# Designs tried in a protein design run: peptides against a protein of PDB entry 6PSE. Part 136

Target 1, 78 residues: chain A of PDB entry 6PSE
Amino acid sequence: PSEEEEYARLVMEAQPEWLRAEVKRLSHELAETTREKIQAAEYGLAVLEEKHQLKLQFEELEVDYEAIRSEMEQLKEA

## One batch from the design tools (peptide; made by RFdiffusion4, then SolubleMPNN)

Design b2_p27_4_s4 (from b2_p27_4, 10 letters changed)
Fold by OpenDDE base, seed 5:
Structure b2_p27_4_s4 (fold): chain B 78 residues (1-78), chain C 78 residues (1-78), chain A 27 residues (1-27)
Amino acid sequence: as target 1 above (78 residues)
Amino acid sequence: as target 1 above (78 residues)
Amino acid sequence: KLSEEEKEKILEQMKADLERARKEEAE
């Protein structure tokens, strides 16, 4: 039997005391996993914000670069 | 009583059938939350990689900008 | 403040832990 089938049998045959303990265990793991998920999302969001700021800076620099390039071309042609 | 205390009482007083159902519910939620946590982690990593690439592009543009600025300064002084 | 590298390591570790857990459960 697969581990999943074996676990299912265990749950089906388990006494209330074991089941209560399992509920407690699963609740704890769920809470921890949820917290970790949120934390990962927060980190990703922070990096996304940093990336956005960097993109704005990049675009600003690109504008400045094109301005200087254009001025340079004018100076070279004069 | 707090919701947690009330839930704890429910678990303590619950019959095996309810407990088995609760184990199943929690197992399902844990599996889903675990998957979502992985996805959140993967997303965060992807954003980090994108930010890194953008930073490299920014630094390259900055070098090019300084080169043109320097050349411009030389042309204006000549 | 965590560096980007530190953040990456945290995310990678979280991912690795979950992947291990999945593999162990799949055995």
Scores: peptide ipSAE 0.112, ipTM 0.783, DockQ to the pose 0.363
Fold by OpenDDE base, seed 2:
Structure b2_p27_4_s4 (fold): chain B 78 residues (1-78), chain C 78 residues (1-78), chain A 27 residues (1-27)
Amino acid sequence: as target 1 above (78 residues)
Amino acid sequence: as target 1 above (78 residues)
Amino acid sequence: KLSEEEKEKILEQMKADLERARKEEAE
């Protein structure tokens, strides 16, 4: 039997005391996993914001670079 | 009473049938939340990698910009 | 404030933990 099937049988045959303990365990794990999910999302968002700022800086530098490049090209061709 | 205290009482007073259903519910939610946590982690990592690549590109452009800027400055001062 | 390296390690560790948990469940 698969572990899932064995677990299902365990739940079906379990006494109330075990079931209460399992509810408590699962509730705790769910809370922790939820917290970790939120934390991961927050980190991802922070990096996304940093990347956005960097992209703006990069685009500004590209504009400035093209301006100087164009001016330099004009000077070299004259 | 807090919702947590009320829930705890419910679990304590619940019949086995309710407890089994609750184990099933919590197991399902845990599985879903776990999947979502993985997705959040993968997304965050992807954004980090993108940011890293952008940073490298920015640094390369910055070097090139400074080179042209310096050359232009020399030409203007001559 | 976490460095990018620290953030990466956190995300990688979270991913590894979850992948391990899934593997154990699938066995």
Scores: peptide ipSAE 0.114, ipTM 0.784, DockQ to the pose 0.376
Fold by OpenDDE base, seed 3:
Structure b2_p27_4_s4 (fold): chain B 78 residues (1-78), chain C 78 residues (1-78), chain A 27 residues (1-27)
Amino acid sequence: as target 1 above (78 residues)
Amino acid sequence: as target 1 above (78 residues)
Amino acid sequence: KLSEEEKEKILEQMKADLERARKEEAE
């Protein structure tokens, strides 16, 4: 049998004490996994905000770069 | 009593059939939350990689900008 | 504050752990 089938059998044959312990275990793991999910999302959001700021700075620099490039080209041709 | 205390009482007083159903429910929620956690992690990683690439591009542009600025200054002073 | 490198390592580790868990569940 697959591990899933074996686990299902275990749950079906388990005594109440084991089942209560399993509920506690799963509840704890769920809480932990949920916290980690949120943490990862928060990190991603923070980096996204930083990336957005950087993008704005990059676009501004591109404009300034093109302006200077154009001016330099004019000076060379004069 | 708090919701947590009420839930704890429910688990302690529950019959095996309810406990098995609760194990099934929690297992399902854990599986879903785990999937969502990996998605959150993948998203965060992708954003970090994008930010890193943008940072490198920005730094390269800064170097190019300073080079042109310096050349332009030399042309103006000549 | 976590550095970007530290954040990356955390995310990579989380991803690796979950991918392993999924593989084990699928087997």
Scores: peptide ipSAE 0.115, ipTM 0.784, DockQ to the pose 0.448
Fold by OpenDDE base, seed 1:
Structure b2_p27_4_s4 (fold): chain B 78 residues (1-78), chain C 78 residues (1-78), chain A 27 residues (1-27)
Amino acid sequence: as target 1 above (78 residues)
Amino acid sequence: as target 1 above (78 residues)
Amino acid sequence: KLSEEEKEKILEQMKADLERARKEEAE
């Protein structure tokens, strides 16, 4: 039997004491996993914001670079 | 009583049928939350990679900009 | 504030731990 089938059998045949312990274990794991999910989402959002700020800085620098490049090219051609 | 205290009482006083249903519910929620945590982590990594590539492009442009700026400054001061 | 390297390591570790757990459950 798969581990899933074996686990399902354990749940079906388990005494209340085991079931209460399993509820406690699963509740704890769910709480931890939920906190980690939220943390991962917050990190992803922070990186998106940083990437957006970097993109704005890149676009501003690109405009400044093209301005100086154009001025330099005009001076070299004169 | 807090919701946590009420839930703890439910678990302590619950019949095996309720406990089995609760194990099933918590197992399902844990599986879903785990998948969502992985997805959040994968998304965050993808955004980090995109930000890293953008940062490399920005640093390359910054070097080119400083080179032209320095040359232009030398020409203006001469 | 976490450095970018620290954030990346956290996300990579979270992904690796969960992928391992899924593989172990699927076996």
Scores: peptide ipSAE 0.115, ipTM 0.784, DockQ to the pose 0.514

Design b2_p27_5_s1 (from b2_p27_5, 16 letters changed)
Fold by OpenDDE base, seed 3:
Structure b2_p27_5_s1 (fold): chain B 78 residues (1-78), chain C 78 residues (1-78), chain A 27 residues (1-27)
Amino acid sequence: as target 1 above (78 residues)
Amino acid sequence: as target 1 above (78 residues)
Amino acid sequence: SAAELSEEEQQEILEKFKKAKEEELKE
């Protein structure tokens, strides 16, 4: 049997006291994991926004760089 | 009583059948939330790596840009 | 610039993150 099947058997055979403890454990873990999920999402969003701003700045600089490079090449060849 | 206290009372007064169902529910929600958390973390990491590479490229371009700008200024003033 | 993810994929991820934030606001 898979671990899932074994766990299912355990739950079916468990006494009420164990079941209550398991509910408490799972509730706690769910709450923590939910908080962590939200935090991960918030962090990911923040990084994505920062990356976006950086990309815009980079693209602007590329345009400016190529403009100056082209002008300089013209001046040197003249 | 808070919702938490009410839930705690419910768990204490619940029959084994309800408790088993609750364990199953919580286990499922925990598994889903865990998967979502991991996925969010993976996405955040990927974006962070991209941002890092972009930052390096940006800094290199800034150096090159300032070099050309300075040379251009010298050529124009001469 | 080079990106590992396409703009479309990035947008999909962004929407997922936004949705998660909206859920947080309801809590």
Scores: peptide ipSAE 0.076, ipTM 0.771, DockQ to the pose 0.069
Fold by OpenDDE base, seed 2:
Structure b2_p27_5_s1 (fold): chain B 78 residues (1-78), chain C 78 residues (1-78), chain A 27 residues (1-27)
Amino acid sequence: as target 1 above (78 residues)
Amino acid sequence: as target 1 above (78 residues)
Amino acid sequence: SAAELSEEEQQEILEKFKKAKEEELKE
């Protein structure tokens, strides 16, 4: 039997005391996992914002670089 | 009473059938939230890698830009 | 390159993401 099937059997055969303890355990794990999910999302957002700012800076520098490169190329070809 | 206190009372007074249903519900929500947490982590990691590559490209362009800018400045000052 | 997050903060975030992925592998 799979762990899932064994767990399902345990839940079906469990006494109320075990079930209450399991509800408490699962509630705690759910709360913790939810907090971790939110934290991961917040971190991802922060990195995304930083990447966006860096992209804007890169695009700005690229424009400036192409302007100077073009001017330099014109001077060298004259 | 807080929702937490009311829920705690409900769990204490609940019949085995309700408790089994609650274990099933919480298990499902935990599995779903865990999947979402993992997805958030994978996305965040991907963004970090993209940001890192962009940073390297930016630094490379910055070096090239300063080289051309310096050469151009020397030509203009001559 | 200017960064909104310090290298230390970025490393901390990266380690947290790696830990989350390791948890995925254990499931």
Scores: peptide ipSAE 0.075, ipTM 0.771, DockQ to the pose 0.045
Fold by OpenDDE base, seed 4:
Structure b2_p27_5_s1 (fold): chain B 78 residues (1-78), chain C 78 residues (1-78), chain A 27 residues (1-27)
Amino acid sequence: as target 1 above (78 residues)
Amino acid sequence: as target 1 above (78 residues)
Amino acid sequence: SAAELSEEEQQEILEKFKKAKEEELKE
């Protein structure tokens, strides 16, 4: 039997005391996993914001670069 | 009583059938939340990789910019 | 600049992250 099937059998045959303990365990794991999910989302958001700022800086530098390139071309042609 | 205390009482007083259903519910929610956590982590990683590539491009552009700036300064002084 | 993800995909990711953060604030 698959692990899932074995677990399902265990749950079906379990005594109330075990079931209460399992509810407690699962509730705890769910709470932790939820917190971790949120933390991952917060981290991802922070990185997205950093990437966005970097992109703005990059685009600004591109503009400055093109300006200097154009000026230099003019100087070389004069 | 807090919602947590009320829930705890419910679990303590619950019949096996309810407890089994609750285990099933919590297991499902845990699985979903776990999947969502993993997805968030994967997305965060992808953004990090993009940010890294952008940083490399930015640094390359900075080098090119400084080269042109230096050349232009020399042309202006001549 | 080139991006691995499209702007649309990035926006979807951003919205998902924002939503998750908002859910935390509600709990």
Scores: peptide ipSAE 0.080, ipTM 0.773, DockQ to the pose 0.045
Fold by OpenDDE base, seed 1:
Structure b2_p27_5_s1 (fold): chain B 78 residues (1-78), chain C 78 residues (1-78), chain A 27 residues (1-27)
Amino acid sequence: as target 1 above (78 residues)
Amino acid sequence: as target 1 above (78 residues)
Amino acid sequence: SAAELSEEEQQEILEKFKKAKEEELKE
């Protein structure tokens, strides 16, 4: 039997004490996994915000660079 | 009693049928939450890679900008 | 700059992240 089928059989044949322990285990893992999911989402959001700020800075620098490049080109051609 | 205490009491006093249903519910939620966590991590990684590429482009532009700025400053001071 | 993800895809990801954070606040 697959591990899933074996687990399903175990749950069906288990005593209340085992089932209570399993509920406790699953509740703990769910709480932990939920916290990790939220943390991953918060991290991803922070990186998105950082990327956005960096993009704005990059675009501003491009404008400034083109301005200086144009001025320099004019001076070199004169 | 807190919701947590009430839930703990419910688990302790529950019949096997309820406990099996709760194991099933928690297993499903854990699987779903785990998938969502992985998805969030993958999205965060993709954004991080984009941010990294943008940072490299920004740093390259900064080097070029500082070179032109320095040359321009020298010309203006002379 | 070249983006690996479109603005639309980025917005969808952003909304998913916001939703996940909102779920935290409800718990």
Scores: peptide ipSAE 0.081, ipTM 0.774, DockQ to the pose 0.044

Design b2_p27_5_s2 (from b2_p27_5, 17 letters changed)
Fold by OpenDDE base, seed 4:
Structure b2_p27_5_s2 (fold): chain B 78 residues (1-78), chain C 78 residues (1-78), chain A 27 residues (1-27)
Amino acid sequence: as target 1 above (78 residues)
Amino acid sequence: as target 1 above (78 residues)
Amino acid sequence: SAADYSAEEQQAILERFKKAKEEELKE
């Protein structure tokens, strides 16, 4: 039998005291996992924002670079 | 009473049938939340890698820009 | 390097993010 099936049987045959303890355990794990999920999402959003700002800076520099490059090219062709 | 206290009382007074259902519910939510956490982490990692590559490109362009800027400045000062 | 942040660095980024949100809320 799979671990899932064994666990299901355990739950079905468990006494109320075990069930209450299991509810408590699962509630705790859910709370922690939820916190971790939110933290992971927030971190991802922070990195995304940083990437966005970096992209804007890159595009600005690219414009400036092309302007100078073009001017330099014109001078060399003269 | 807080919602947490009310929930705690509910668990303490609950029948086995309710407790089994609650274990099932919490198990499901934990599984889903765990999946979502992992997905958020994977997404964050992907964005981080993209930002890293963008940073490398930015630094390369910055070097090229400074080279041309310096050359142009020297020409204008002559 | 923009990648391979340590756990501490990741936390610092997270804290900066939270701080930025707090400042935004003050406006």
Scores: peptide ipSAE 0.058, ipTM 0.753, DockQ to the pose 0.053
Fold by OpenDDE base, seed 3:
Structure b2_p27_5_s2 (fold): chain B 78 residues (1-78), chain C 78 residues (1-78), chain A 27 residues (1-27)
Amino acid sequence: as target 1 above (78 residues)
Amino acid sequence: as target 1 above (78 residues)
Amino acid sequence: SAADYSAEEQQAILERFKKAKEEELKE
């Protein structure tokens, strides 16, 4: 039997006191996991926004760089 | 009473059948939330790595840009 | 200039990821 099946049997045969404790445990774990999920998502979003801004700056600099590079090349060849 | 207190009372007074159902519900939600947490974490990490690489590229370009800018300025003033 | 996460923050994300993977294996 799978672990899931074994757990299911345990739950099925458990006394009310154990079941209440299990509900409490699971509720706690769910709350913690939910918090962690949200936090991870928030970090991802923050980094994404920062990356986006950096990308814009990078692309702007690339344009400026190529402009100067081209001008310099022309000056050297003059 | 708060919703939490009401829920606690419900759990305390619930029959085994309800408790087993609640364990099942919470287990399911925990599994789903855990999966979502993993995905959120993976996303955050991926974006972070991408941002880091972009930052390195940006800084390298800045150095190159300033070098060319300086050289060009010298050529123009010659 | 864009700021990067500190080494500590990055590590925290990595640890969260690792923990998440462990939980995935457990479930």
Scores: peptide ipSAE 0.090, ipTM 0.778, DockQ to the pose 0.069
Fold by OpenDDE base, seed 5:
Structure b2_p27_5_s2 (fold): chain B 78 residues (1-78), chain C 78 residues (1-78), chain A 27 residues (1-27)
Amino acid sequence: as target 1 above (78 residues)
Amino acid sequence: as target 1 above (78 residues)
Amino acid sequence: SAADYSAEEQQAILERFKKAKEEELKE
């Protein structure tokens, strides 16, 4: 039998005390997992926003760089 | 009583059938939340890596830009 | 330029990922 089937059997045959303990365990794990999910999402969003700002700065610098490059190219060709 | 206390009371007084159903419910929610956490974490990591690469590109461009700017400044002062 | 997360924050993200992957493998 698979672990899932074995677990299902345990749940079916378990005494109330075990079941209550399992509810407590699962509730705790759910709460922690939920917190971790939220934190990960928040971090991802923050990094995304930072990346966006960095992209804007990068593009601005590219414009300035190309301007100077072009000017220098013209001077060298004169 | 708080919702938490009320829930705790329900668990303590619940019949095995209810407890088994609750275990099933919590297991399902935990599985879903775990999947979502994984996805959130993977997304956050991916964005972080992208930001890091962009930062490296930005810094490289800054170096190149300053080099050209300095050269241009010298040419204009000659 | 945009500042990166602190080393601690970055590590926290990575640890979340690591833990998530471990759970994924177990699931």
Scores: peptide ipSAE 0.094, ipTM 0.776, DockQ to the pose 0.045
Fold by OpenDDE base, seed 2:
Structure b2_p27_5_s2 (fold): chain B 78 residues (1-78), chain C 78 residues (1-78), chain A 27 residues (1-27)
Amino acid sequence: as target 1 above (78 residues)
Amino acid sequence: as target 1 above (78 residues)
Amino acid sequence: SAADYSAEEQQAILERFKKAKEEELKE
């Protein structure tokens, strides 16, 4: 028997007191997990925004670098 | 009375059949929320890794840029 | 806590993140 099947059996055979306790437990875990889910999503979004800003900075630097590189190349060839 | 208080009362007064159904409902929601939490975390981690790689590339480019900039500055001042 | 967000708000946050990620992948 799987843990899932065993748990299901427990729920089916459980007394009201156990069931109420289980509802309380699950409610608490759900609340915590929900909070964590939201936090994870918010964090991920923040990181994505940071990455985006970094990418923009990188692209700007790349343009500047190529400008100087090109100028330097011209000087060397002259 | 708050929804939380009303829910608590419902749980306290509920029959076993309702309680079992509630356990099932909460278990399902917990499983789904857990999956979503993990998914969000995985997305965030992926972005973090990408950001890290980008940061390394940025820093390398910055070094190269400063090298050329410095060389160019020297040429202009000579 | 979970009480800080409605179900709708929770989903909205996730959807925003997913959407942003999709856009990032297009870049």
Scores: peptide ipSAE 0.112, ipTM 0.778, DockQ to the pose 0.629

Design b2_p27_5_s3 (from b2_p27_5, 13 letters changed)
Fold by OpenDDE base, seed 4:
Structure b2_p27_5_s3 (fold): chain B 78 residues (1-78), chain C 78 residues (1-78), chain A 27 residues (1-27)
Amino acid sequence: as target 1 above (78 residues)
Amino acid sequence: as target 1 above (78 residues)
Amino acid sequence: SAADYSEEEQQAILERFKEEKAKLEAE
């Protein structure tokens, strides 16, 4: 049987004391996993914001670069 | 009483049928939350890689910009 | 990959996480 089927059988045959302990265990793991999920999302958001800021800086530099390039081309052709 | 205390009392007084259902519910939520955590982590990694590539492009443009700026300054001073 | 999502989809994912955080903090 699969691990899932074995676990399902265990739950079906378990005594109330085991079931209460399992509820406690799962509740704890769910809380921790939820916190970790949120932390991962917050990290992703931070990186996304940093990337966005960097993109704006890049676009600004492109504008400045093209301005200087154009001016330099004019000077060379004079 | 806090929601946590009320829930704890519910678990302590619950019948086996309710406990089994709660184990099933929590197992399902844990599996989903775990999947979402992994997805968030993968997303964060992807954004980090994109940011890194953008940074490299930005640094390359900075080098090119400084080169043209320096050349233009020399032309203006001549 | 983040490239698999539009900016709108990315923002929606992040907003969902913010909402979940806010709910937990409100409890």
Scores: peptide ipSAE 0.096, ipTM 0.775, DockQ to the pose 0.048
Fold by OpenDDE base, seed 3:
Structure b2_p27_5_s3 (fold): chain B 78 residues (1-78), chain C 78 residues (1-78), chain A 27 residues (1-27)
Amino acid sequence: as target 1 above (78 residues)
Amino acid sequence: as target 1 above (78 residues)
Amino acid sequence: SAADYSEEEQQAILERFKEEKAKLEAE
């Protein structure tokens, strides 16, 4: 028998005291997993913000690079 | 009374049929929340990989920029 | 905030999620 089938049988045959304890256990695990999900989302947001800042720095460097390249090209043409 | 206190009373006074249904509900929500947590982590990883690629591109541009800057400085000193 | 976690802490979080994913895929 699979663990899932055994668990399903346990739930069906369980006394109210066990069922109440299981509700409390599952509620606690759900709360913890929800917190972990939020933490994962916050991490993803932080990395996204870092990537955005890096992109702005990259674009600024591209502008500076093009300015020097253009100046160099003008000097070579003269 | 708070919603938490009302829920706690409901669990304490509930019949086995309601408790079994609640175990099933919570198990389902836990499974869904776990999947969502994993999805959030996968998204965060994808953004991290994108940031890493952008950083490599930025470092390559810095090398190119320093090369042109150095060449320009040599031309001005001559 | 990006400053809330070091790169090492971030990697540890990601590894935990990879382990959880592997457990679910093995079921």
Scores: peptide ipSAE 0.079, ipTM 0.772, DockQ to the pose 0.047
Fold by OpenDDE base, seed 5:
Structure b2_p27_5_s3 (fold): chain B 78 residues (1-78), chain C 78 residues (1-78), chain A 27 residues (1-27)
Amino acid sequence: as target 1 above (78 residues)
Amino acid sequence: as target 1 above (78 residues)
Amino acid sequence: SAADYSEEEQQAILERFKEEKAKLEAE
């Protein structure tokens, strides 16, 4: 039997005390996992915002770089 | 009583059939939340990697820009 | 902002997710 089938059998044959403990365990794990999911989402959003700001800075620098490159090329051709 | 205290009381007084159903519900929610957490983490990691690559490109461009700027400044001072 | 998290906190979050992913892939 798969672990899932074995677990399902355990749940079906379990006494109320075990079931209550399992509800408590699962509730705790769900709460923790939910918190971690939220933190992951917040972190991902923060990194995305930082990447966006960095991209804007990069594009600004590209404009400045191309301006100087073009000016220098013109001076070299004169 | 708080919702948490009321829920705790419900679990303590519940019949095995209700408890088994609750275990099933919580297991399902935990599985879904876990999947969502992992997806959020994978996305966050991908964005972080993209930001890192962009940072490297930005730093490379800064070096090139400063080199050209310095050369241009020297030419203007001559 | 990611600046709301220390580098250590960020790394801890990522490592926990990597571990969880590895556990699921091993099933």
Scores: peptide ipSAE 0.098, ipTM 0.775, DockQ to the pose 0.048; fails the geometry check
Fold by OpenDDE base, seed 1:
Structure b2_p27_5_s3 (fold): chain B 78 residues (1-78), chain C 78 residues (1-78), chain A 27 residues (1-27)
Amino acid sequence: as target 1 above (78 residues)
Amino acid sequence: as target 1 above (78 residues)
Amino acid sequence: SAADYSEEEQQAILERFKEEKAKLEAE
């Protein structure tokens, strides 16, 4: 039998005391996992913001670089 | 009474049928939340890697820009 | 902001998520 089927059987045959303990366990794990999900989302958002700022800086430098490159190319070709 | 206290009372007084249903509900929510947490983490990692690559490109462009700027300045001062 | 986390803390968060992913995939 699969672990899922074994777990389903355990839940079906379990006494109320075990079921209450399992509800408590699952509630705790759900709360922790929810907190971790939120933290992951917050971290991802922060990295996105940093990446966006870096992208803007990169694009600004590209403009400046192309301006100087073009000027230098014109000077060399004249 | 707080919602937490009311829920705790409900769990304590619940019949096995309700407890089994609650275990099933919590198991489902835990699985879903876990999947969402992992997805958020994978997304965050992808953005971090993209940011890292962008940083390397930015640093390379800075080097190239300073080289051209310095050459241009030398040509103008000579 | 991401500045709220050191690179070490960020790496620790990512490693924890990798471990959770590996556990889930192993099931």
Scores: peptide ipSAE 0.097, ipTM 0.774, DockQ to the pose 0.048

